# Peptides against a protein of PDB entry 5JXT, part 55

Target 1, 319 residues: chain A of PDB entry 5JXT
Amino acid sequence: SLLPKKEINVYIGMSEMQVKWYQKILEKDIDAVNGAGGKRESKTRLLNIVMQLRKCCNHPYLFEGAEPGPPYTTDEHLIYNAGKMVVLDKLLKRIQKQGSRVLIFSQMSRLLDILEDYCVFRGYKYCRIDGSTAHEDRIAAIDEYNKPGSDKFIFLLTTRAGGLGINLTTADIVILYDSDWNPQADLQAMDRAHRIGQTKQVVVYRFVTDNAIEEKVLERAAQKLRLDQLVIQQGRAQVAAKAAANKDELLSMIQHGAEKVFQTKGAFGTMAEKGSQLDDDDIDAILQAGETRTKELNARYEKLGIDDLQKFTSESAYE

## One batch from the design tools (peptide; made by RFdiffusion4, then SolubleMPNN)

Design b2_p13_7_s1 (from b2_p13_7, 7 letters changed)
Fold by OpenDDE base, seed 4:
Structure b2_p13_7_s1 (fold): chain B 319 residues (1-319), chain A 13 residues (1-13)
Amino acid sequence: as target 1 above (319 residues)
Amino acid sequence: VKIPRYLLRRREE
């Protein structure tokens, strides 16, 4: 029988470089961040800020002029300048030692390009699929990854491209490097490994930048997922979960952690304490803390009714 | 790499 998947949110502090770039993004449009535009603020402007903040949470090298150089190299700086890369780098070493194989999903093809360079730098053999991958190349990549005795350790996928019905049950670990706004897209990605033919316990690690917009992306996704479940259970098809965040929701998401980010000199959390020098105990601590926070997050939304889940208020989660 | 990674990707698109 297929074992239930284990899902763990991995809460990761920003690197010093991410903090600096996160500050810069907020400062560049501080009037919009402070809500000074009021009703005149365009939803497009807020969505752009959200997109830049999510890029920052993924990797600062997604921005022009962020990468150190010349000379431009692929080296340890590719890792230590992004909290998610620091955790990924240690976690992949553990996963490999366990004889596991891993799917890494992102919303951003440009993040996959960074991950390709990282894979080459670390000597990890990988496959890649994104939204631009030709159908034939997609088949070839899947077959190369799934073949008996495949030396491919990592499969890099965009969440949406990986969601398209493919079987990747030859992997037992799933890393969601970032989250989709639609939790169903992430579930569909997980179901590439967590399907008939899987012989191992599937473990899903969801990377979440701590004290940043990604916590609110995760909360919104969890609320939506619970709402969708309750709507299905109650037969109330009319509760169309508001598919898109409104301006106030976007503003609240942008403002989340912004004050602490402005006050921060250096990195956050474990990234401030250890930086790139995380050991196996630090990873265990991060995973354990993540497992606890994951249980707390789930327990929060399990208690909420449909009416509460429709209110994307940060406040209703603190009562 | 002679140019930033950010610019290399824009040339392959």
Scores: peptide ipSAE 0.213, ipTM 0.768, DockQ to the pose 0.245
Fold by OpenDDE base, seed 3:
Structure b2_p13_7_s1 (fold): chain B 319 residues (1-319), chain A 13 residues (1-13)
Amino acid sequence: as target 1 above (319 residues)
Amino acid sequence: VKIPRYLLRRREE
């Protein structure tokens, strides 16, 4: 029998460099961030801010001029300048020691480019598929990863490219490096490992930058997923959740944690305390805290009806 | 001009 997948949100503090870039993104369009544009503010402007903040949460080197150099090197700075990379680096060592194999998903092919450099730097053997990968090359990469005795530890995928019905049951760990706005895309990615033929407990680690826009992306995705489930269960096909965030929702998402980010000198949370010096106990603490917050998040949305789930309540976190 | 990482890799190959 296929074991149920275990899903854990991994809440990760920003590095000092991420905080600095997050501040710069907010400052660059402070009038839009403060809602000073009111009803006249363009949804496109807010969506651009959201996209830049999500890039910052993934890796600051996604911005022009962010990477240190010349010379441009692949070194420890690739890891310590992004909280997600610090946690990933420790987690992958543990996963490898356990004899597991890993699918890493991202929305951003440019993040996969960083992850390839990281894999080479750490000596991790990997496969890659994204939206630009030719059909024949996709088959070859999948077959190389899935072959008996494959030395490929990591498969790097864009979430949408990995969602295309492929079987990757030779992996038992899934890392969602970022989240899709559509929770179904992430589920389809998980279902590459969590499928008939899987013999291990599938564990899904969803990386979430703490005190940042990604918490609100996650909340919105969880809300939508619960709504989709209730609509299916109740046969109410007409309850199309407004798939696109409105301007007020986008503004609330942009503002989430912004004040604390402006007040922060250095890194956030465990990244400020330990940075790249995270040990196994620090990882266990992060995973345990993440498991608790994941249960709390799910329990919040399980109590809500269809009508409540159709409203983006920014404040329902405090009731 | 910041060279994208994917272009740096292609120069090392």
Scores: peptide ipSAE 0.049, ipTM 0.675, DockQ to the pose 0.198
Fold by OpenDDE base, seed 2:
Structure b2_p13_7_s1 (fold): chain B 319 residues (1-319), chain A 13 residues (1-13)
Amino acid sequence: as target 1 above (319 residues)
Amino acid sequence: VKIPRYLLRRREE
């Protein structure tokens, strides 16, 4: 029988470099961040800020001039300059020791390029599929990964490309390196491993940059998912969950954690204390804290009715 | 020094 998947949000502090770049992104558009544009502020401008902040949460090297060099090298700096890479690097060692195989999903093909260089640097065997991958090459990559006795440990996928009905039940671990605005896209990605033919417990790790835009992206996705479930259960097909964030919602998400980011000198949380020197106990603490916060997040939205879930409660930003 | 692939791809975009 297929076991239910275990989902854990992994809350990760920014590296010092991420904090500096996050500050620069906010400072560049400070008037928009402070809401000084009011009703005149472009929704497109706010969406652009959100996209830059999400890039920063993924890896600072997604920005021009961020990478150290010349000379440009693939080395430990690729890991320690991004909190998600530090946690990923430790988590993959554990996953490999357990004899598990892993799917890594991202929204960003350019992040998969960084993850390929990381895989080569660590000596991990991998496959890759993104939106540009030809149909024949997709089949070949899936077959290579799923082959009995495959030496491929990691499958790198863009969330949307990996969502396309493929079977990857030869993996038992799923890492969502970032989240889709549509929670159904992430569910479809998980369902590549959590499907008929799976013989192991599927575990999903969702990486979330703590004290940043990604917490609010996650909360909004959880709210939307619960709303979609209740609408289906109640037969209220006309409750069009407003799929797109409004300007005020985007502004609130941009402002989340911004003050603390401006006040911070250096990294956040465990990244400030340990940096890349995370041990197994630090990872266990991060996973346990993540499991607790995941249960609390789910319990918050399970208590809400349709009418409450349709209101973007700004109040949950101040508690 | 080997240029990382992620840098090479960004130069082609």
Scores: peptide ipSAE 0.047, ipTM 0.686, DockQ to the pose 0.655
Fold by OpenDDE base, seed 1:
Structure b2_p13_7_s1 (fold): chain B 319 residues (1-319), chain A 13 residues (1-13)
Amino acid sequence: as target 1 above (319 residues)
Amino acid sequence: VKIPRYLLRRREE
């Protein structure tokens, strides 16, 4: 029988560079961030801010003029300038030592370009599929990865491209580098490894930037997933979960952690204490804290009924 | 001179 997958949210502090870029994004649209635009502020403007903040949480080099240079190099700065890369770099070493193979999913093909440079820099053999990959090249990449005795350690995928019914049961570790707004897209990505033919315990690591917008993205995704489950169980097809965040929800998400980000000089959490010098004990502490917070998050939504799950409580970051 | 990743992406778009 297929073993149940283990899912762990990995909460990661921003690097100093991410904090500086996160501040710049908020400052550029400070009137919208403060809600000063009132009823006239467009939902589109707030969605744009959300997308820039999510890019910052992934990697600051997704922005023009962020990468240090000239000269432009692939070096340790590619890792230490993003909290997720620091944790990824340590976690991949552990996973490789265990004889596991890894699927890494992102919403952003541009992040996969950074991860390719990282794989080359660390000497990790990889495959890649995104939305632009031709059908024949997708088949070739899947076959190369799944080949008996394949030396490919990592498969880099966009979440949507990985959702297309492919079998990757030759991997046992899934890293969601970021989350989809639709929790079903992430489940479909996990189900590439967690399928008939899997012989190992599948472990899913979901990276979440702590004290940032990604916590609220995760909470909304968890709420939606629970609501979808209850609607299916109760046969209440009419409860179309309002799939799209409203304007006030988007504003609350943007404001989450913003004050603390503005007050912060340097990095956050373990990134402030250790930076790129994370050891195995620091990773174990991050994973254990993440497992606890994951259980707490799930327990919060498991107790709620359909009517409560339809009420998005925007706890404003200022209450 | 290594081209920045963001400039490489603009050539493919």
Scores: peptide ipSAE 0.129, ipTM 0.735, DockQ to the pose 0.277

Design b2_p13_7_s2 (from b2_p13_7, 6 letters changed)
Fold by OpenDDE base, seed 4:
Structure b2_p13_7_s2 (fold): chain B 319 residues (1-319), chain A 13 residues (1-13)
Amino acid sequence: as target 1 above (319 residues)
Amino acid sequence: VERPRYLLRREAE
């Protein structure tokens, strides 16, 4: 029988560099962030801010001129300048030591480019597919990864490209490096490993930048998923969850953690305390805290009815 | 030292 997948949100602090870039993004559009644009603020502008903040949460080198250089080098700075990379780097060592194989999903092909450089730098053998990967090359990459005795440890995928019905049951670990706005896309990604033919316990690690926009992306995705489940269960097909965030929702998401980011000098959380010097105990603590927060998050949404889940009011989840 | 692939791809776009 297929074991139930274990899903853990891994809450990760920003590096000092991420904080600086996050501040810079907010400052550049401070009037929009403060809601001073009112009704005149374009949804496009807010979506652009959201995209930049999500890029920052993934890796600061997704910005032009962020990387130290010239000379441009692939080195430890590729890891320590992004909180997610610091956690990923330690987690992958553990995963490899356990004899597991891992799928890493992202929404951003440009992040996969960074992850390729990281894989080369760490000597991890990998496969890659994204939305631009030719059909033949995709088949070849899947076959190479799934090959009996494959030396490919990592599969790098864009979430949507990985969602296309492929079987990757030769992996037992799934890392969602970022979240899709549509929780079904992430589920479809997980289901590449969590499928008939899987012989191991599938564990899904969802990376979430703490005190940042990604918490609100996750909350919105969890809310939507619960709403979709309740709609299916109740046969109420008419509850079209407003598929797209409105301006006020986007603004609220942008504002989340912004004040704390402006007040912060240096890194956040465990990144402030230990930076790149995370040990195995730190990873265990992060995973344990993540498991607790994941249960709490799920428990919040499980208690909500359809009417509550339709209200994206950050306030009503804390009362 | 080879340039990072992500930079090379960005420069090619």
Scores: peptide ipSAE 0.307, ipTM 0.857, DockQ to the pose 0.622
Fold by OpenDDE base, seed 3:
Structure b2_p13_7_s2 (fold): chain B 319 residues (1-319), chain A 13 residues (1-13)
Amino acid sequence: as target 1 above (319 residues)
Amino acid sequence: VERPRYLLRREAE
């Protein structure tokens, strides 16, 4: 029988470099961030800020001129300059030691490019599929990953490209390096490993930058998922949640953690305390804290009715 | 020292 997926949100502090770039993004559009544009502020401007903040949460090298150099090298700086990379690096070592195989999903093909350089730097054998991968090359990559005795440890996928009906049950670990705005896209990605033919407990690690916009992306995705479930259960198909956030929702998402980011000198949380020197106990603590916060997040939305789930309540995070 | 692939791809776009 297929075991239920274990899903854990992994809350990760920003590196010092991420904090600096996050501040710079907010400062560049400070009037929009403060809501000074009011009704005149374009939804497009807010969406652009959201996208830059999400890039920052993934890796600062997604910005031009962020990389150290010249000389431009692949080295430990590729890891320690992004909180998610620090956690990923330690987690992958553990996963490999356990004899597991891993799917890594992202929304950003440019992040997969960084992850390829990382895989080469660490000597991890990998496959890759994104939106640009030809159909024949996708088949070849899947077959190479799934073959008996495959030496491919990692599969790098864009969430949407990896969602396309493929079977990757030869992996038992799924890392969502970032989240889709549509929780169904992430579920479809997880279901590449979690399907008939899986023999192991599938564990899903969802990376979430703590005190940043990604917490609000996650909350919105959880809210939407619960709403979609209730709509199906109640037969109320017309209650499709507005898929697109309104201006006030986007503004609230941008503002989340912004004050603390401006006050922060250096890194956040475990990244400030340990940086790249995370040990196995630090990872266990992060995973345990993540499991607790995941249960709390789910329990919050399980209590809400359809009418409550249709409202984006920024305030329900403080009760 | 090989230039990172992510930089090479970004410069080719």
Scores: peptide ipSAE 0.383, ipTM 0.882, DockQ to the pose 0.651
Fold by OpenDDE base, seed 2:
Structure b2_p13_7_s2 (fold): chain B 319 residues (1-319), chain A 13 residues (1-13)
Amino acid sequence: as target 1 above (319 residues)
Amino acid sequence: VERPRYLLRREAE
């Protein structure tokens, strides 16, 4: 029988470089961030800020001129300059030692380019599929990954290109490097490994930058998922969950953690304390804290009714 | 030293 998947949110602090770039993004549009534009502020402007902040949470090298050089090198700086890469690097070592195989999903093909360089640098054999991958090349990559005795450890995918119908049950670990605004897209990604033919416990690690916009992206996705479930259960098909955030929701999401980011000199959380020198105990602590916060998040939304879930609870941007 | 692939791809776009 297929075991239930275990999903754990992994809350990760920003590196010093990420904090500096996050500050720079907020400062560039400070009037927008402070809500000084009021009702006249373009929703498009706020959506652009959100996208830049999400890029920063993924990797600072997604910005032009952020990379150290010349000379431009692939080295340890590719890892220590992004909190998610530091945690990923430790998790992949553990996953490999366990004899597991891993799917890594992102919304950003440009992040997959960084992850390819990382895979080469660490000597990890990988496959890749994104939205530009031809159908034939996609089949070839899946077949190469799924081949009995395949030496491919990692499959790099964009969340949406990992689309309906592919079977990747030869992997038992799923890493969501970032989250989709639509929780159904992430579920569909998990279901590539969590299908008929899976023989192992599927574990999903969802990376979330702590004290940043990604926490609010996650909360909104969890709220939407619960609303969709209740609508189906109650037969109330007319309760279209507002698919897109409004301006006030986007502003609240941008403001979340912004003050603390401005006050911070250096890195955040475990990244400030340990930097790139996380040990196995530090990773266990991060995973245990993540499992606790995941249960708390789920329990929060399980208690809410349809009417409560339709209201964007702007919990205070300061809590 | 080989340039990072992510930079090479971004320069080709």
Scores: peptide ipSAE 0.341, ipTM 0.873, DockQ to the pose 0.691
Fold by OpenDDE base, seed 1:
Structure b2_p13_7_s2 (fold): chain B 319 residues (1-319), chain A 13 residues (1-13)
Amino acid sequence: as target 1 above (319 residues)
Amino acid sequence: VERPRYLLRREAE
């Protein structure tokens, strides 16, 4: 029998560089962030802000001129300038020592480019597939990764490219470096490892930047997933259509944690205290806190009916 | 030190 997968949200503080870039993104569009645009503010502008904030949560080097240099080098700065990379770097060392193999999913092919440089820098052997990968190269990469005795530790995938029916049951760990707006895309990604032929318990780590836009992306994805489940169970197909965030929802998401970001002069949470000097105890604390918050998040949505799940709780970042 | 691939790819776009 296939063992149930364990899913853990890993809540990660921003680095000092991420805080500075997050502030810069908000300041550039401060009138939109403050809701001063009112009815005249375009949904497209708010979506663009959300996408820039999500890029910042992934890695500041996704912006031109964020990297230190010239000279431009691959070094420890690639890790310590992004909270997710600091946690990833420690977690991968633990995963490797356990004799596990890992799938890393992202929405952003440009983040996979950074992760390739990271893999080379750490000496991790990897495969890669994204939306631009040719069909023959996809088959070759999958076969190389799945080969008996394969020395490939990491598979880097875009969530959508990895969702296309492939079997990667030779991996037992899944890292969602970011979340899709559609929770079904993330489930399809997990199901590359969690399917017939898997012999280990699959563990899924979902990275979430704490006190940032990604918490609201996660909440909305969890709400949608529960709604989709209830609609299927109750036969109410008409309910699924309202899944697109409105302007007020997008504004509330942008505002979430923004005040605390503006007040912050350095990094957040464990990134402020230890930065790149995270030890194994710090990782265990982050994982334990994440497991607790994951249970709380799931319990919140399990109690809600269809009518409640259709209401976006616009909890203001000021409440 | 080899130039980062992420920079090379960004400059090629």
Scores: peptide ipSAE 0.305, ipTM 0.846, DockQ to the pose 0.662

Design b2_p13_7_s3 (from b2_p13_7, 7 letters changed)
Fold by OpenDDE base, seed 3:
Structure b2_p13_7_s3 (fold): chain B 319 residues (1-319), chain A 13 residues (1-13)
Amino acid sequence: as target 1 above (319 residues)
Amino acid sequence: VEVPRYLLRRAAE
């Protein structure tokens, strides 16, 4: 029988560079961040801020002029300048030592470009598929990854391109480097490894930047997923979960952790304490804390009814 | 237009 997948949210502090860029994004649009635009604030402007903050949470080199250079080098700076890369780098070493194989999903093809450079730098053999990958090349990449005795350790995928019904049961680890606004897209990505033919325990690591917009993206996705489940169970098909966040929801998401980000001098959390020098015990602590917070998050939404789940609970950005 | 990282490298070579 297929074992249930284990899902763990991995809460990761920003690097010093991410904090600086996160501050710069908020400062650039400070009037919008403070809600000073009121009813006149453009939903498009708020969505743009959200997208920039999500880029920052993924990697600061997604911004023009952020990467050190010229010359542009592939070196340790590619890792230590992004909290997610620091954790990924340690986690992949552990996963490889265990004889596991990994699917890494992102919403951002440009992040996959960074991950390709990282894979080359670390000597990890990989395959890649994104939204631009031709159908024939996609088949070839899947077949190369899935072949018996494949030397490909990592498969890099955009979440939506990887969601297209493919079988990747030759991997047992899934890393969601970022989250989709639609939890069904992430589930479809996980189900590439968690499918008939899987012989191992599938473990899903969902990377979440701590004290940042990504926590609210995750909460919204969890809320929507629970709502979708309850609607199916109650036969109330008419309650289409409003797909798009309203302005107040977007503003609350942008404001979440912003004050603490402005007060922070340097990196956040484990990134401030250890930086790139995370050991196996630090990873175990991060995973254990993540498992606890994941259970708490799920338990929060399991108690809510359909009517409560339709309302965005704006916890105060300052609570 | 955000220049992809790989294009920035090639332009700096």
Scores: peptide ipSAE 0.030, ipTM 0.659, DockQ to the pose 0.061
Fold by OpenDDE base, seed 1:
Structure b2_p13_7_s3 (fold): chain B 319 residues (1-319), chain A 13 residues (1-13)
Amino acid sequence: as target 1 above (319 residues)
Amino acid sequence: VEVPRYLLRRAAE
């Protein structure tokens, strides 16, 4: 029988470079961030800020003029300038040593481009599929990855391209490098490894930038997932889950952790203390803290009724 | 490389 998957949110501090770019994004639109635009502020402007903050949480090199150079090199700076890359680099070494194989999902094809350069730099053999990959090339990549005795360790996928019903049960580890606004897209991605034909315990690591916009993206996705489950269970088809965040919700999400980001000189958390020098004990501490916070997050939404889950609580914006 | 990754990937699209 298929074993239940283990899901762990991995909360990761920003690098110094991420903090600097996060500050710059907020400063460029400071009037919108402070809510000074009021009812006149366009929803499109707020969505653009959210998109830039999510890019920053993934990697600073997603911005023009962010990469150091000339000369431009593929080196350790590709890793230490993004908190998620520092954790990924240590976690992949552990996964490989355990004889596991890994799917890495992102919403951003341009992040997969950075991950390809990283794979080449570390000597990791990989496959890639995104939205632009031709149908024949997708089949070839899947077959090469799933081949008995395949030397391909990593499969890089965009979440939506990986959602297309493909079988990747030859992997037992799933990394969600970022989260979809729709929790069903992430579930569909996990189900590429967690399906009939899987022989191992599937473990899912969801990367979340701590004290940033991504915590609110995660909370909103968890809220939506619970609401969808309750609607199905109660037969209340009329509860259209508010698919789109309102302006006040978007402002609350943008403001989350912003004050602490402005006050921070350098990196956050373990990235400030250790940076790229994370050891195995530091990774275990991050995973244990993540497992605790994951249980707390789930327990918060399991107690809520449909009417409570339809309200976006702004109260958590200032904690 | 004389061109940053950001520009190299745009030129390939």
Scores: peptide ipSAE 0.189, ipTM 0.803, DockQ to the pose 0.246
Fold by OpenDDE base, seed 2:
Structure b2_p13_7_s3 (fold): chain B 319 residues (1-319), chain A 13 residues (1-13)
Amino acid sequence: as target 1 above (319 residues)
Amino acid sequence: VEVPRYLLRRAAE
């Protein structure tokens, strides 16, 4: 029988460079961030801020002029300038030592480009599929990854490419480098490894930038997933349609952690204390804390009814 | 102009 997948949110502090760029994004649109635009602030402007903040949480080099150079080099700076890369780098070493194989999903093809450079730099053999990959090349990449005795350790995918019904049961680890606004897209990505033909325990690591917009993206995704489940169970099909974030929800998400980001000099959490020098104990602590917070998050939404899940109350962030 | 390698990959696609 297929074992249930283990899902762990991995809460990761921003690097110093990410904090600086996150501050810069907020400062550029400070009036919108403070809600000074009120009813006049466009939903499009707020969505743009959200997208820039999510880019920052993934990697600061997704911004023009962020990468140090010329000369541009592929070196340790590619890792230590992004909290998610620092954790990924340590986690992949552990995964490889365990004889596991890993799918890495992102919403951003440009992040996959950075991850390819990282794979080459670390000597990891990989496959890649994104939205632009031709159908024949997708088949070839899947077959190359799935073949008996494949030397490919990593499969890099956009979450959308993972949605295509492909079988990747030759991997047992899934890393969601970022989250989709639609929790079903992430579930569909996980189901590439967690499917008939899997012989191992599938473990899913969801990377979440701590004290940033990604926590609110995750909370909203968990809320939506529970709502979708309850709507299906109760036969109330009409309720699912209102799942698009309104302006006030987007503003609350942008404001989450913003004050602490402005007050921060340097990096966050374990990134401030250890930077790129995370050891195995630091990773274990991050994973244990993540497992606890994941259980707490799930337990919060499991107790809520449909009417509670339809109300995005900003107030639950202050308890 | 020297450009990051990952930006060069995207330009070749």
Scores: peptide ipSAE 0.136, ipTM 0.767, DockQ to the pose 0.322
Fold by OpenDDE base, seed 4:
Structure b2_p13_7_s3 (fold): chain B 319 residues (1-319), chain A 13 residues (1-13)
Amino acid sequence: as target 1 above (319 residues)
Amino acid sequence: VEVPRYLLRRAAE
């Protein structure tokens, strides 16, 4: 029988470089961040800020002039300048030692490019599929990954490309490097490994930058997922969960953790304490803390009714 | 590499 998947949110502090770039993004549009634009503030401008902050949470090298050089190298700086890469690097070593195989999903093809460089740097054999990958190349990559005795350890996918009904049950670990605004996209990605034919316990690690916009992305996705589940269960007509965030929701999401980011000198959390020198115990602590926070998050939404979930999208904008 | 990865990837698109 297929075992239930284990899902763990992995809360990761920003590196010092991420904090600096996160500050810079907020400062560039500080009037918009402070809500000074009022009704005149463009939703498009707020969406752009959100996108830049999400890029920062993924990797600072997604920005021009962020990567150190010349000369530009693929080296340890690719890892230590992004909290998610530090955790990923340690987690992949553990996963490999366990004889597991891993799917890594991102919303950003440009992040997959960084992950390719990382895979080459670490000597990890990988496959890649994104939105631009030709159909034939997708088949070839899937077949190469799934073949008996495949030496491919990692499959790099965009979440949307991974959603296309493919079978990747030869992997038992799923890393969501970032989250989709649509929780169904992430579920569809997980279901590439968590499917009939899987023989192992599927574990899903969802990377979430702590004290940043990604917590609010996750919360919003979890609220939507719970609402969708309750609507289906109750047979109620599609409560059109307002699919798109309003301006106030976007502003609240941008403001989340912004003050603390401005006050922070250096890195956040475990990244401030250990930086790239995380050991196996530090990873276990991060995973255990993540499991606890995941349970707390789920328990928060499980207690909410449809009406509460609809209101909470409005009331969490006033706290 | 003389060009940052940010620019190299734009040239491949």
Scores: peptide ipSAE 0.251, ipTM 0.817, DockQ to the pose 0.244

